# Peptides against a protein of PDB entry 5K2M: the designs that were tried, part 122

Target 1, 273 residues: chain A of PDB entry 5K2M
Amino acid sequence: MRIGITYTVLRREEMAIKERAGEFGEVVMLHEDDLLFPGNYDLDVVIIRNVSHFKALYTARLFESEGIPTVNSSRLIFEAGDKLFATLRLAGKVPVPEWKAALSEGGALRVPDSLGYPLVSKPVFGSWGRLLAKVNDRDSLEAVLEHRKWMKNPLYGIHYFQEFVEKPGRDIRSYVIGGEFVGAIYRYSNHWITNTARGGKAEPCSDPEVEELSVKAWEAFGEGALAIDIFESEKGLLVNEVNPNMEFKNAARVTGADMAGKLVEYAVEVAKT

## One batch from the design tools (peptide; made by RFdiffusion4, then SolubleMPNN)

Design b2_p20_2_s3 (from b2_p20_2, 10 letters changed)
Fold by OpenDDE base, seed 1:
Structure b2_p20_2_s3 (fold): chain B 273 residues (1-273), chain A 20 residues (1-20)
Amino acid sequence: as target 1 above (273 residues)
Amino acid sequence: EEEFDEEKARAEEWLKKVLK
């Protein structure tokens, strides 16, 4: 068994994955600078840990073109890494925040007619709460749309909106790998944008409803390793988004779950199929 | 920021190809 690990930066997660992968076979660390295609890669599976969503996506697809399976697959990275595409999968299986997508400014201006205010404007791509806006009124909506119009990336012209979900100053991040629930944490924030990268406290989440919902959310995609963001709302648990390029350092520390091991075990399983 | 914009542009082109 030869396990590739692609990476941008050797983080704690990549170190843990490397260490655990070494127990299952030969490990080949592949920095982004080492990735040239077509290449002569003798690998049974590749664990994708590139920081960039797009680099991860293309790396996965490039290995797949060489006949080497990846964790996550390019399909999963594509579908789960886009907030709108992820919502499309999730909405068929689990409760999600009410959402609308518009493909024009004129369409976007009609979104409040359906969802009301306040809204959350999200880009379909991006991490760490970048370009999230709470839109409280028409003036704010017009401002967001005006700004988007001047952004050079055409993907900013894809207008994705959610209802603003009132949540208890925290959200839940769960982890499902190969269909198995691995663990969950609460992420605390005084801001409506909960992001652990901004120094939020994490605590273990032991809730059977979270576990069940997390597995169902994973089943919407049917493969791979996903971090799942869940809101506690007045409507119950809502699956907000998923992440196919999960950070798990804090979750592993808080829960004690062997997330790196579970990821490697899944990759080994994928290599054998 | 610029690197992110280039990555996005490439992704859009890929998306258009895959969705077709």
Scores: peptide ipSAE 0.013, ipTM 0.308, DockQ to the pose 0.205
Fold by OpenDDE base, seed 4:
Structure b2_p20_2_s3 (fold): chain B 273 residues (1-273), chain A 20 residues (1-20)
Amino acid sequence: as target 1 above (273 residues)
Amino acid sequence: EEEFDEEKARAEEWLKKVLK
């Protein structure tokens, strides 16, 4: 078994994955600078750990084109890593925050007619809560839309909105790998954007409803390793988003779950299929 | 540490109030 690991930065997650992968076979670390295609890679599977969503997506697709399966697959990265496409999958299976998408400024200006205020404006791509805006009124909506016109990436012209969900100063991050619930954490923050990468603290979450909902959310995609963001709300549990390129160092530390091992085990299973 | 305990307490209080 030869296991590739693609990466941008050697983080604690990549180190843990490397270490655990070494127990199953030969490990080939592949920095982004090492990746040239087409290439002759002697690998049974590749674990995708590129930081950039798009680099991860294209890397996965490039390996797949050479007959090498990836974890996650390019399909999963594409569908789960785009907030709108992820919502389309999730909305048919699990409770999600109310949402609207518009393809023009004129369409976006009508979103409050359906969802009301406050709204959350999200880019369809991006990590760590970048370019999230709480839109409290018409003036703020117009400002966000105006700023989007000056952004060079055409994907910023895709206007994705959610209702603003009131939550208890925390959210839930769960992990499902190969359909198995691995663990969950609470992430605490006084800011409306809860993220441990922004200084939030984590504690274990042991809730059977979270476990059930997390598995159902994973089933909306039906493959791979996903981190799942869940809100506690007055409406009950809501699946906010999923991440096909998960960070798990805090979750692994807090829960004691072998997330790196579970990811490697799944990759080995994928390689054998 | 104290700040975290306060955040946790606020979250728990909110949950008791809003969630059954």
Scores: peptide ipSAE 0.235, ipTM 0.793, DockQ to the pose 0.013
Fold by OpenDDE base, seed 2:
Order: sequence, then C-alpha cells, then structure tokens
Structure b2_p20_2_s3 (fold): chain B 273 residues (1-273), chain A 20 residues (1-20)
Amino acid sequence: as target 1 above (273 residues)
Amino acid sequence: EEEFDEEKARAEEWLKKVLK
C-alpha cells in the first residue's frame, strides 16, 4: 500500500495523518511544489490536504485522471466545498437554514422579499467565515452587492443568502468519515460567526440527535470525510454547511477520537475498492 | 477561564429558554 498525502502546510492534522498512514504502508508526502501533472506517482490512494479549496479540487481530479483514487474525491470536494452546491445536496435530506440564490444584483435585491431581514450573505467558496456578512437592512444589502461587483473573482457574482439563525452563542461541528460518526464538538463564541480558529473554546458534544443528523448529512453526499456544521435553533437542529477539507486538531483533542486514524482507514478502504 | 464560563452559561440559558 502506497499512500500519498498532498498538503500546503504541514499542520498537526497532516502530521497525524502521516503517522497513522505509516501503519498501513509506505507514505509519500507531496507538497504542492512537488505536484506536476501528468505524472507517474505509483500510489494506491491520495489523501487530499491542500488548504485551498480549488487546489484540493484540482489536485484530486488530477490524481483521479491518473487512475489514483483520492480522499476526498474531486466530486465530493466540488459538491461539499461549494456552499450553494452543498446546500442543494443537504436540503434534500436534512433541515437547513432557509436560503436563496441569485445570479444578479437585481435578483439579490429581491431576496429579502422572500427571506426577510436579517440575512447572511455568503460567498459560495472560502473558509473561516471570510466575507460573511450579516445583512440587517436594505442599505447593508446594497453595500454588500456593490462591493461584490468590484471583486475580481466571478464567483462573487453568485449571490448566496441564508436566513440569520439565532443560536446559543455556540455551534456544533461533527465529523463523519466513510459514513461513520467519529465525534462532535461544541464551539463557543460571542460572535455570530463561530470558528475555533479564532480562539473559540471547544467542548465534547454527545447528542444522539446530532449523531443521527450528521450521518444523514453525510449521506446526502454518500462518500468521503466531512466536517459538518450544525446550528441549534428555535426550529431545531439545522445543518449549515459541510467541509470536505476539515481541520480536526481541536475536535480530536477534545473528544479523544482518532480522526486521523479513521481518515487513513477510510483511505485504505478506498484504495482496495 | 471566567469568560468561557460566562459564554457557556449564556449558551445554556438560551437553550433552556428556546428548546422548552
């Protein structure tokens, strides 16, 4: 068994994955600078850990073109890593925040007619709550839309909105790998954007409803390793988004779950498929 | 530590009010 691991930065997660992968076979660490295609990599599977969504997506697809399966697959990265595409999958299986998509400013200006205020404006791509805006009124909506016009990436012209979900100063992040629930954490924050990368504390979440919902959310995609962000709301549990390129160091530390091991085990299974 | 305890307490209070 030859296991590739692609990465941008060697983080705690990548170190843990490397260590666990070494128990199953030969490990080949592949920094982004090492990746040239077409190539002869002689790998049975590649674990994708590139930081950039697009780099991860293209890396996965490039390995797949060489006949090498990836974890996650390019399909999963594409569908789960885009907030709108992820919502389309999730909405058919699990409760999600109310959402609207618009393809023009004129369309976006009509979103409040359906969802009301406050809204959350999200880019369809990006991590760590970047360019999330709470839109409380018409003036704020116009400002967000105006700013988007001057952003160079055409994907900023895809207007994705959610209802603003009131939540208890925390959210839930769960992890499902190969259809198995691995663990979940509460992430506490005084800000409406909860992210452990911004210094939020995490605690274990042991809730059977979270576990069930997390598995159902994973089943909307049907493969791979996903982190799932869940809101506690007045409407019950809502699946906000998923991440096919998860950070798990805090969750692993808090829960004691062997997330790196589970990821490697799944990659080995994929290699044998 | 105190700030976290306050955040947790606020979250728990909210949950008690909303999830009844």
Scores: peptide ipSAE 0.236, ipTM 0.789, DockQ to the pose 0.013
Fold by OpenDDE base, seed 3:
Structure b2_p20_2_s3 (fold): chain B 273 residues (1-273), chain A 20 residues (1-20)
Amino acid sequence: as target 1 above (273 residues)
Amino acid sequence: EEEFDEEKARAEEWLKKVLK
């Protein structure tokens, strides 16, 4: 078996995936600079580890066009990597924060009539809490909408809002690969945007309700490897977001789970189907 | 380390309040 691994930066995750993939066959590391299409790639499967959502999406689709399956698939990256499209899948299967979408400034100005204040403005794409805004009032909403008018990417004209969820100064990140729950962590932060990459500390999460909810959230998509962000709220557990390009170095360290091994095992399974 | 213990304690206090 020949396993490709596409990447932008060689992180701890990519090193672990490379090491585990070597136990199953020949490993071909493919930096973004090595990728030209159409090409004659002799690969049975490709693990997609590009940092950019759009680069990951197009890389997956380009390999698929040459008959090479990818983990994750371009379909999963497309649906899970867009916050609105992910919400549409999740809302039919699991509890999610209340949300509204508007396609114009005039529509966006009416969102508080349904959600009230405070609310959270999110771009439909992007990671690491970029361009998230807690909107407490009308003046703040108008300011966010005014700034969006001057943003060059037309996707910033798609207005996605959630209710502001009060949470215990932590959130949960779980991992589901091929329908199997692999592990979960608590991420602690004093900021309303919790992220371990911004200096938040992590601890293991061993909660059967989190495990069950995480598997149900994965079943909304039905394939691939997902990181799932869950809020603890007064309404119970809420699935906030999923990530088809998961970081797992902190979770693997804290839980001891072989997330890289599970990802490779799933890629080998995909190559055989 | 002390800051983490405080963050954990605050989270546990909040959970006790909400889950009761």
Scores: peptide ipSAE 0.229, ipTM 0.787, DockQ to the pose 0.013

Design b2_p20_2_s4 (from b2_p20_2, 9 letters changed)
Fold by OpenDDE base, seed 4:
Structure b2_p20_2_s4 (fold): chain B 273 residues (1-273), chain A 20 residues (1-20)
Amino acid sequence: as target 1 above (273 residues)
Amino acid sequence: EEEFDREYEEALEWLKKMLK
């Protein structure tokens, strides 16, 4: 078994994946600078750990073009890594925050007619809460839309909105790999954007409802390794988003779950299929 | 906290280099 691992930065996750992969076979670390296609890669599977969503997506697709399966697949990265496309998958299986998408400023200005205020503006791509905006009123909406016009990437012209969900000072991140629930954590934050990145405390989450919902959310995609962000709301649990390029350092530490091992095991299974 | 900030900053610096 030859396992490739693509990466941008050698984080704790990539180190853990490398270490666990070494127990299953030969590990080939592939920094982004090492990637050139078409290439003669002798690999049975590639674990995609590129930081950039688009780099990860294209890397996965390029390996697939060489007949090498990837974890995650380019399909999964594409669908799960886009907040709108992820919502389209999730909405058919699990409760999600109310959402609207608009393809023009004129359409976007009508979103409050359905969602009301406050609402959340999200770019369809991006990580770590970048360019998330809580839109409390018409003036704020107009400002967000105006700023989007000056952004160079045309994807910023895709207007994705959610209802603002009041959270109890925390959210839930769960992990499902190959359809198996691996673990979940509470992420505490005093900010409406709950990100462990901003110094939030993580605690284990042991809730059967979270486990069931997480598996159902994964089933909306039907493959791969996903981190799932869940809100505790007045309406119950809501699946906010999924991440096909999951960070799990804190979750692994807090839960004791072998996230890296589970990911590698799944990759080995994919290689054998 | 410090470690995440560093990893995020490193990723951000890399992104900045790639966008240049």
Scores: peptide ipSAE 0.017, ipTM 0.468, DockQ to the pose 0.073
Fold by OpenDDE base, seed 2:
Structure b2_p20_2_s4 (fold): chain B 273 residues (1-273), chain A 20 residues (1-20)
Amino acid sequence: as target 1 above (273 residues)
Amino acid sequence: EEEFDREYEEALEWLKKMLK
């Protein structure tokens, strides 16, 4: 078994994955600078750990073009890594925050007619709460839309909105790998954007409802390893987003779950199929 | 291209801050 691991930065997660992968076979660490295609790679599977969503996506697709399966697959990265596409998968399978998409400024200006205020404006791509805006009124909406016009990436012209969900000072991040629930944590923050990577408190979440919902959310995609962000709302649990390139350092620390091991085990299974 | 680069750079800067 030859296991590739693509990466941008050698984080604790990549180190843990490397260590566990070594138990199953030969490990080939592939920094982004090492990647050239076509490359005739001799690998049975590649674990994708590139930081950039698009680099991860293209890396996965390039390996797949050489007949090498990836974890996650380019399909999963594409669908799960785009907030709108992820919402489309999740919708109808699990509860999600109310959402609207508009493809023009004129369309976006009508979103409050359906969702009301406050709204959350999200880019369809990006991580760590970047370019999230709480839109409380018309003036704020116009400002967000005006700023988006000056952003060079055409994807910023895709206007994705959610209802603002009042959270109890925390959210939930769960992890599902190969359809198996691995663990979950509460992420505490006094800000409406919760991110433990910014020094927020994390605690283990042991809730059967979270476990069930997390598995259902994973089933909407049907493959791979996903981190799932869940909100506790007055309406119950809502699946906000999924991440096909998960950070799990804090979750592994807090829960004691062997997320790196589970990821490697799944990659080995994928290699055998 | 520049925005992809910027997002990448911002991600890297964030990672650098988190890995200290």
Scores: peptide ipSAE 0.013, ipTM 0.456, DockQ to the pose 0.062
Fold by OpenDDE base, seed 3:
Parts: sequence; C-alpha cells; structure tokens
Structure b2_p20_2_s4 (fold): chain B 273 residues (1-273), chain A 20 residues (1-20)
Amino acid sequence: as target 1 above (273 residues)
Amino acid sequence: EEEFDREYEEALEWLKKMLK
C-alpha cells in the first residue's frame, strides 16, 4: 500500500501520521510545493493535512479526479469546513446553539428580533476564532455589518449568527474517526473564545454523554475524521462546530489516545473499498 | 506552559504565513 500525506507545515501531527503510516506501507510525503495536477500519482489513498481550508479542499478534489481517495474527502471538507453548511447538517441530528443566517445587511439587522442580545457574529469560513464578534447591542451589530461591507471576500457578505452561550470557563473538543469515538478534552480559558492555541489548560474528558453526542455529530456527515467542539450550557451539551482538518497534538498528549494511528487505520480502510 | 507557548507561536507564525 502507498499512502500519500499532503502538508503545509510538518507539525507533530504530520510526524505522528507519517510514523504510523509507515507501519502499513510506503509513505509519500507531499508538501504543497510538490503538488501539480494533472499528475501521475501512484497512491492508494491520500491523507490531507494542508492547513488552509481551501487548499485542503482543492487538494482533495484534485486527487479524487485522479481516482485516488482522500481522508478527508473533498465533500466532507466542503460541508464540515463551512460553519453554516456544518450547522445545516448538525441541526438535524444534534442540539446546536440557536442560529440565524442572513444574506444582506437589512436581513442581518433583524436577527436580534429572533436571537436577542448578546449574539455572536461568525464568518462562515476560517479557523482560530478569527473575526468572531460578541455583539451586545444594536450599535455593535451595525459596526460589524459596516466593516463587513468593506471586506474583499464576498463570503463575508454571508452573515452567520449564533446565540451567545455562557460557558463554565471551558469547552470540550472531541475526536471521531470513521464513526469511532477516539477521545475528548476539556479546554480551559478565561476568554469567551476557548481555543487551545490561546494558552489554555487541557484535561481529559471522560463523559459518556460527550461520547454519544460526538458520534451522533459525526453521523450527520457520515464519513471521515472530525474534531467536534461542544459547549456545556444551561440547556445541556451543544455542538458548536466541527473541524475536518483536526489538530490533535494536545488531545493525544492529554488523553494518551493514538489519534494518528486511528487516522491511518481509517485511511487504510478507505483505500480498500 | 513553555510548550504551550511554543505551539501557540508556531500556530501564529503559520497563520501569518497562510494569511500572507
């Protein structure tokens, strides 16, 4: 078996994936600079580890066009990597924060009539809490909308809002690969945007409700490897978002779960179908 | 703490490169 691994930066995750993939066959590391299409790639499967959502999406689709399956698939990257499209999948299967979408400023100004204040403005694309805004009042909403008008990417004209969820100073990140729950962590932060990238403590999360909810959230998409962000709220557990380009270094360290191995095992299964 | 700060810095540098 020949396993490709596409990457932008060689992180601990990519090193771990490479090491585990070597146990199953020949590993071909493919930096973004090595990727030209159409190409004659002799690969049975490609693990997509490009950091950019769009680069990951196009890389996956390009390999698929050559008849090579990818983990994750371009379909999954497309649907899970867009917050609104992900919400549409999730909302039919699991509890999610209340949300509204608007396609104009005039529509967006009516969102508080349904969600109230405070609410959260999110871009439909992007990672690391970029351009997340807690909107406490009408003046703040108008300011966010005004700034969006001057942003060059037309996707910033797609207005996605959620209710503001009060968190107990932490959130949950779980991992589901091929429908199997692999592990979960608590991420502690004093900021309303909880991200492990911001210096927060991580602790193992061993909660059967989190496990069950995580699997159900994965089933909304039905394939691939997903990181799932879950909020603890007064309403119970809420699935906030999913990530088809999962970072797992901290989670693997804290839980001891072999996330890289599970990802490779799944890729090998995909190659055999 | 130091390892977390390094990961954060690496992630930030990566983000900066991806956004350029």
Scores: peptide ipSAE 0.016, ipTM 0.446, DockQ to the pose 0.051; fails the geometry check
Fold by OpenDDE base, seed 5:
Structure b2_p20_2_s4 (fold): chain B 273 residues (1-273), chain A 20 residues (1-20)
Amino acid sequence: as target 1 above (273 residues)
Amino acid sequence: EEEFDREYEEALEWLKKMLK
């Protein structure tokens, strides 16, 4: 078994994956600078750990073009890494925050007619709460839309909105790999964007409802390794988003779950299929 | 590296702004 691991930065996650992969076969670490295509890669599977969503997506697709399966697949990275595409998958299977998408400023200005205020404006791509805006009124909505006009990436013209969910000062991050629930944590933050409090307090989450919902959310995609963000709302648990390029250092530390091992085991299974 | 550094720096700057 020859296991490739693509990466941008050697983080604790990549080190753990490398260590665990060494128990199953030969490990080939592939920094982004090592990647040229078409290539002659002698690998049975590649674990994708590029930091950039787009670099991860293209790297996965390029290896797949060489007949080498990837974890995650380019399909999963594409669908799960886009907030709107992820919502489309999730909405048919699990509870999600109320949402609207608009393809023009004129359409976006009508979103409050359906969802009311406050709203959350999200780009369809990006991590760490980047360009999230709580929109409390019409003036704020107009300002967000005006700023989007001057952003160079055309994807900023895709307007994605959610209802503002009142959270109990925390959110839930769960992990599902190959359809198996691996673990979950509470992330505490006094800010409405909990995802940025990566340095905040994390505690184990042992809730059967979270486990069941997390597996159902994974089943909406049907493959790979996903981190799942869940909100506790007055309406119950809501699946906010999924992440196909998960960070798990804090979750592994807090839960004691062997997330790196589970990821490698799944990659080995993928290599054998 | 440069994009990661930029995204990471932006995330760090954002985090620093949020933690102030």
Scores: peptide ipSAE 0.007, ipTM 0.423, DockQ to the pose 0.038

Design b2_p20_3_s1 (from b2_p20_3, 8 letters changed)
Fold by OpenDDE base, seed 2:
Structure b2_p20_3_s1 (fold): chain B 273 residues (1-273), chain A 20 residues (1-20)
Amino acid sequence: as target 1 above (273 residues)
Amino acid sequence: SLTDELFAKADELEAEENAF
């Protein structure tokens, strides 16, 4: 078996995936600079670890066009990596924060009429809480919308809003790979945006409700490896978002779960299909 | 665009921080 691993930066995750993949076969590390298509890649499966959502998406689709399956698939990356598309999948299966999408400023200005204040403005793409805004009032909404007009990427014209969820100073990140719950962590932050990548404390989360909800959230997509962000709210657990390009170093360290091994095992099973 | 460059650079920096 020949396992490709595409990457932008060799993170702890990519090193762990490489190490574990070596137990199953020959490993081919493919930096973004190595990727030319069409190519003659002799690979049974490719694990997609490109940092950019769009690079990951296109890389997956390019390998698939050559008959090489990917983990994650281009379909999963596309649907899970867009916050709005992910919400559309999730909302049919699991509790999610109340949301609205608007395709114009005039539409966006009416969002509070339905959801009230405070709101969270999100771009449909992007990582690490970039361009998240807590919108407490009309003036703040107008400011966010005004700034969006000057952003050159057309996707910033897609106005995605959620209700502001009061969290207990933490959120939950769970991991589901091939439909198996692998583990979960609490991510602590004194800010309304919780992220362990920016030095937040992580602790193990051992909650059967989180496990069940995480599997159901994965089933909304039905394939691949997902990190799932869950909020603890007064309404119960809410699935906020999913990530098809999961960081797991902190979760693996805290839980002791072999997330890299589970990802490789899943990729090996995908290669056999 | 400057925004795209800033996003790319932010992703790189955060990926680098995760490499240590």
Scores: peptide ipSAE 0.017, ipTM 0.523, DockQ to the pose 0.080
Fold by OpenDDE base, seed 3:
Structure b2_p20_3_s1 (fold): chain B 273 residues (1-273), chain A 20 residues (1-20)
Amino acid sequence: as target 1 above (273 residues)
Amino acid sequence: SLTDELFAKADELEAEENAF
């Protein structure tokens, strides 16, 4: 068994994955600077840990073009890493926050007729709450749309909106790998954007409803390793988004779950199929 | 260290921004 690991930065997660992969076979660490295609790689599977969504997507597709399976697959990265495409998958299986998509400024200006105020403007791509805007009124909506119009990337012209969900000063991040629930954490923040990378505390989450919902959310995609972001709302649990390039250092530390081992075990299974 | 984690996160943000 030869296991590739692609990476941008050697984080705690990549170190843990490398260590656990060494128990199953030969490990080949592949920095982004080492990747050239076509490359005639002698690998049974590649674990994709590129930080960039698009670099991860293209890296996965390039290995797949050489007949090498990836974890995650390019299909999963594509569908789960786009907030709108992820919402389309999730909405058929699990409760999600109310959402609207508009393809023009004139369409976007009508979103409040359905969602009301306050609402959240999200880019379809990007992580850690970048370019999330809480929109409280029409003047704020017009300002966000005007700013988006002058952004160079055409994907900013895809207007994705969500209802503003009042959260109890926390959200939930769960982890599902190969359809198995691995663990979950609460992420605490005094800001409406919860992220442990921004200095939030993490605590273990042991809730059977979270476990069941997390597995159902994974089943909307049907493969790979996903982090799942869940809101506690007055309407119950809502699946907000998924991440096909999961950070897990805080979750592994807090829960004691062997997330790196579970990811490697799944990659070894994928290599054998 | 907390500093190393913050730098790794900054590198992550930069790497994602360079994908755009």
Scores: peptide ipSAE 0.018, ipTM 0.531, DockQ to the pose 0.071; fails the geometry check
Fold by OpenDDE base, seed 4:
Structure b2_p20_3_s1 (fold): chain B 273 residues (1-273), chain A 20 residues (1-20)
Amino acid sequence: as target 1 above (273 residues)
Amino acid sequence: SLTDELFAKADELEAEENAF
């Protein structure tokens, strides 16, 4: 078994994955600078750990084009890593926040007619709550839309909105790998954007309803390793988003779950199929 | 190109991530 690991930065997660992968076979660390395609890669599977969603997506697809399976697959990265595409998968299986998509400013300006205020404006791509805006009124909506016009990336012209979900000062991040629930954490924040990367505290979450919902959310995609963001709302649990390029350092530390091991085990299974 | 814009933005996002 030869296991590739692609990475941008050698984080704690990549170190843990490398260490655990070494128990199953030969590990080949592949920095982004080492990646050239087409190539003669002698690998049974590649674990994709590129930080960039798009670099991860293209890296996965490039390895797949050479007959090397990836964890996650390019299909999963594509569908789960786009907030709108992820919502399209999730909405048929699990409760999600109410959402609207618009393809123009004129369309976006009509979103409040359906969802009301406050809204959350999200880019369809990006991590750590970047470019999330709580839109409380018309003036704020117009400002967000105006700013989006001047952003160079055309994907900022895809307008994705959710209802604003009142949360109890926390959210839930769960982890499902190969259809197995691995663990979950509460992420505490006084800000409406909950993210542990922004200094939020993490605590273990042991809730059977979270476990069941997390597995159902994973089943909407049917493969891979996903982090799942769940809101506790007045309407019950809502699946907000999924991440096919999960950070798990805090979750592994807090839960004691062997997330790196589970990821490697799944990658080894994928290599054998 | 769309690809260049996608990657450039991904790199910006990545750089900002590594700065925090």
Scores: peptide ipSAE 0.017, ipTM 0.538, DockQ to the pose 0.218
Fold by OpenDDE base, seed 1:
Structure b2_p20_3_s1 (fold): chain B 273 residues (1-273), chain A 20 residues (1-20)
Amino acid sequence: as target 1 above (273 residues)
Amino acid sequence: SLTDELFAKADELEAEENAF
């Protein structure tokens, strides 16, 4: 078994994955600078850990083109890494926040007629709560839309909105790998954006409802390793988004779950199929 | 911390890449 690991930065996650992969076979670390295609990669599977969504997507697809399976697959990265495409999968299986998509400013201006205010404007791509806006009124909506017109990337012209979900000062991040629930954490924040990268405290989450919902959310995609962001709302648990390139250092530390081991075990099973 | 710096750098890299 030869296991590739692609990476941009050797984080604690990549170190843990490398260590665990060494128990199953030969490990080949592949920095982004080492990636040239077409290439002669003697690998049975590649674990994709590129930081960039797009680099991860293209890297996965490039290995797949050479007959090397990836974890995650390019399909999963594509569908789960786009907030709108992820919502389309999730909405058929699990409760999600109410959402609207608009393909023009004129369409976007009608979103409040359905969702009301406050609403959340999200880019379909990007991490760490970048360009998330709580839109409280018409003036704020117009301002967000005006700014989007002048943004370079045309994907900023895809307008994705959610209802604003009142949260109990926290959200949930769960991890499902190969259809197995691995663990979950609460992320505490006084800000409406609860991302741990912004200094949130993490605590273990042991809730059977979270576990069941997390597995169902994973089943919407049917493969790979996903981090799942869940809101506690007055309507119950809502799956907000998924991440096909999860950070898990804090979750592994807090829960004691062997997330790196589970990821490697899944990659080894993928290599055998 | 070194981890915070790595995550900040990851944020920057993703921001730069998503700008294209």
Scores: peptide ipSAE 0.014, ipTM 0.515, DockQ to the pose 0.063

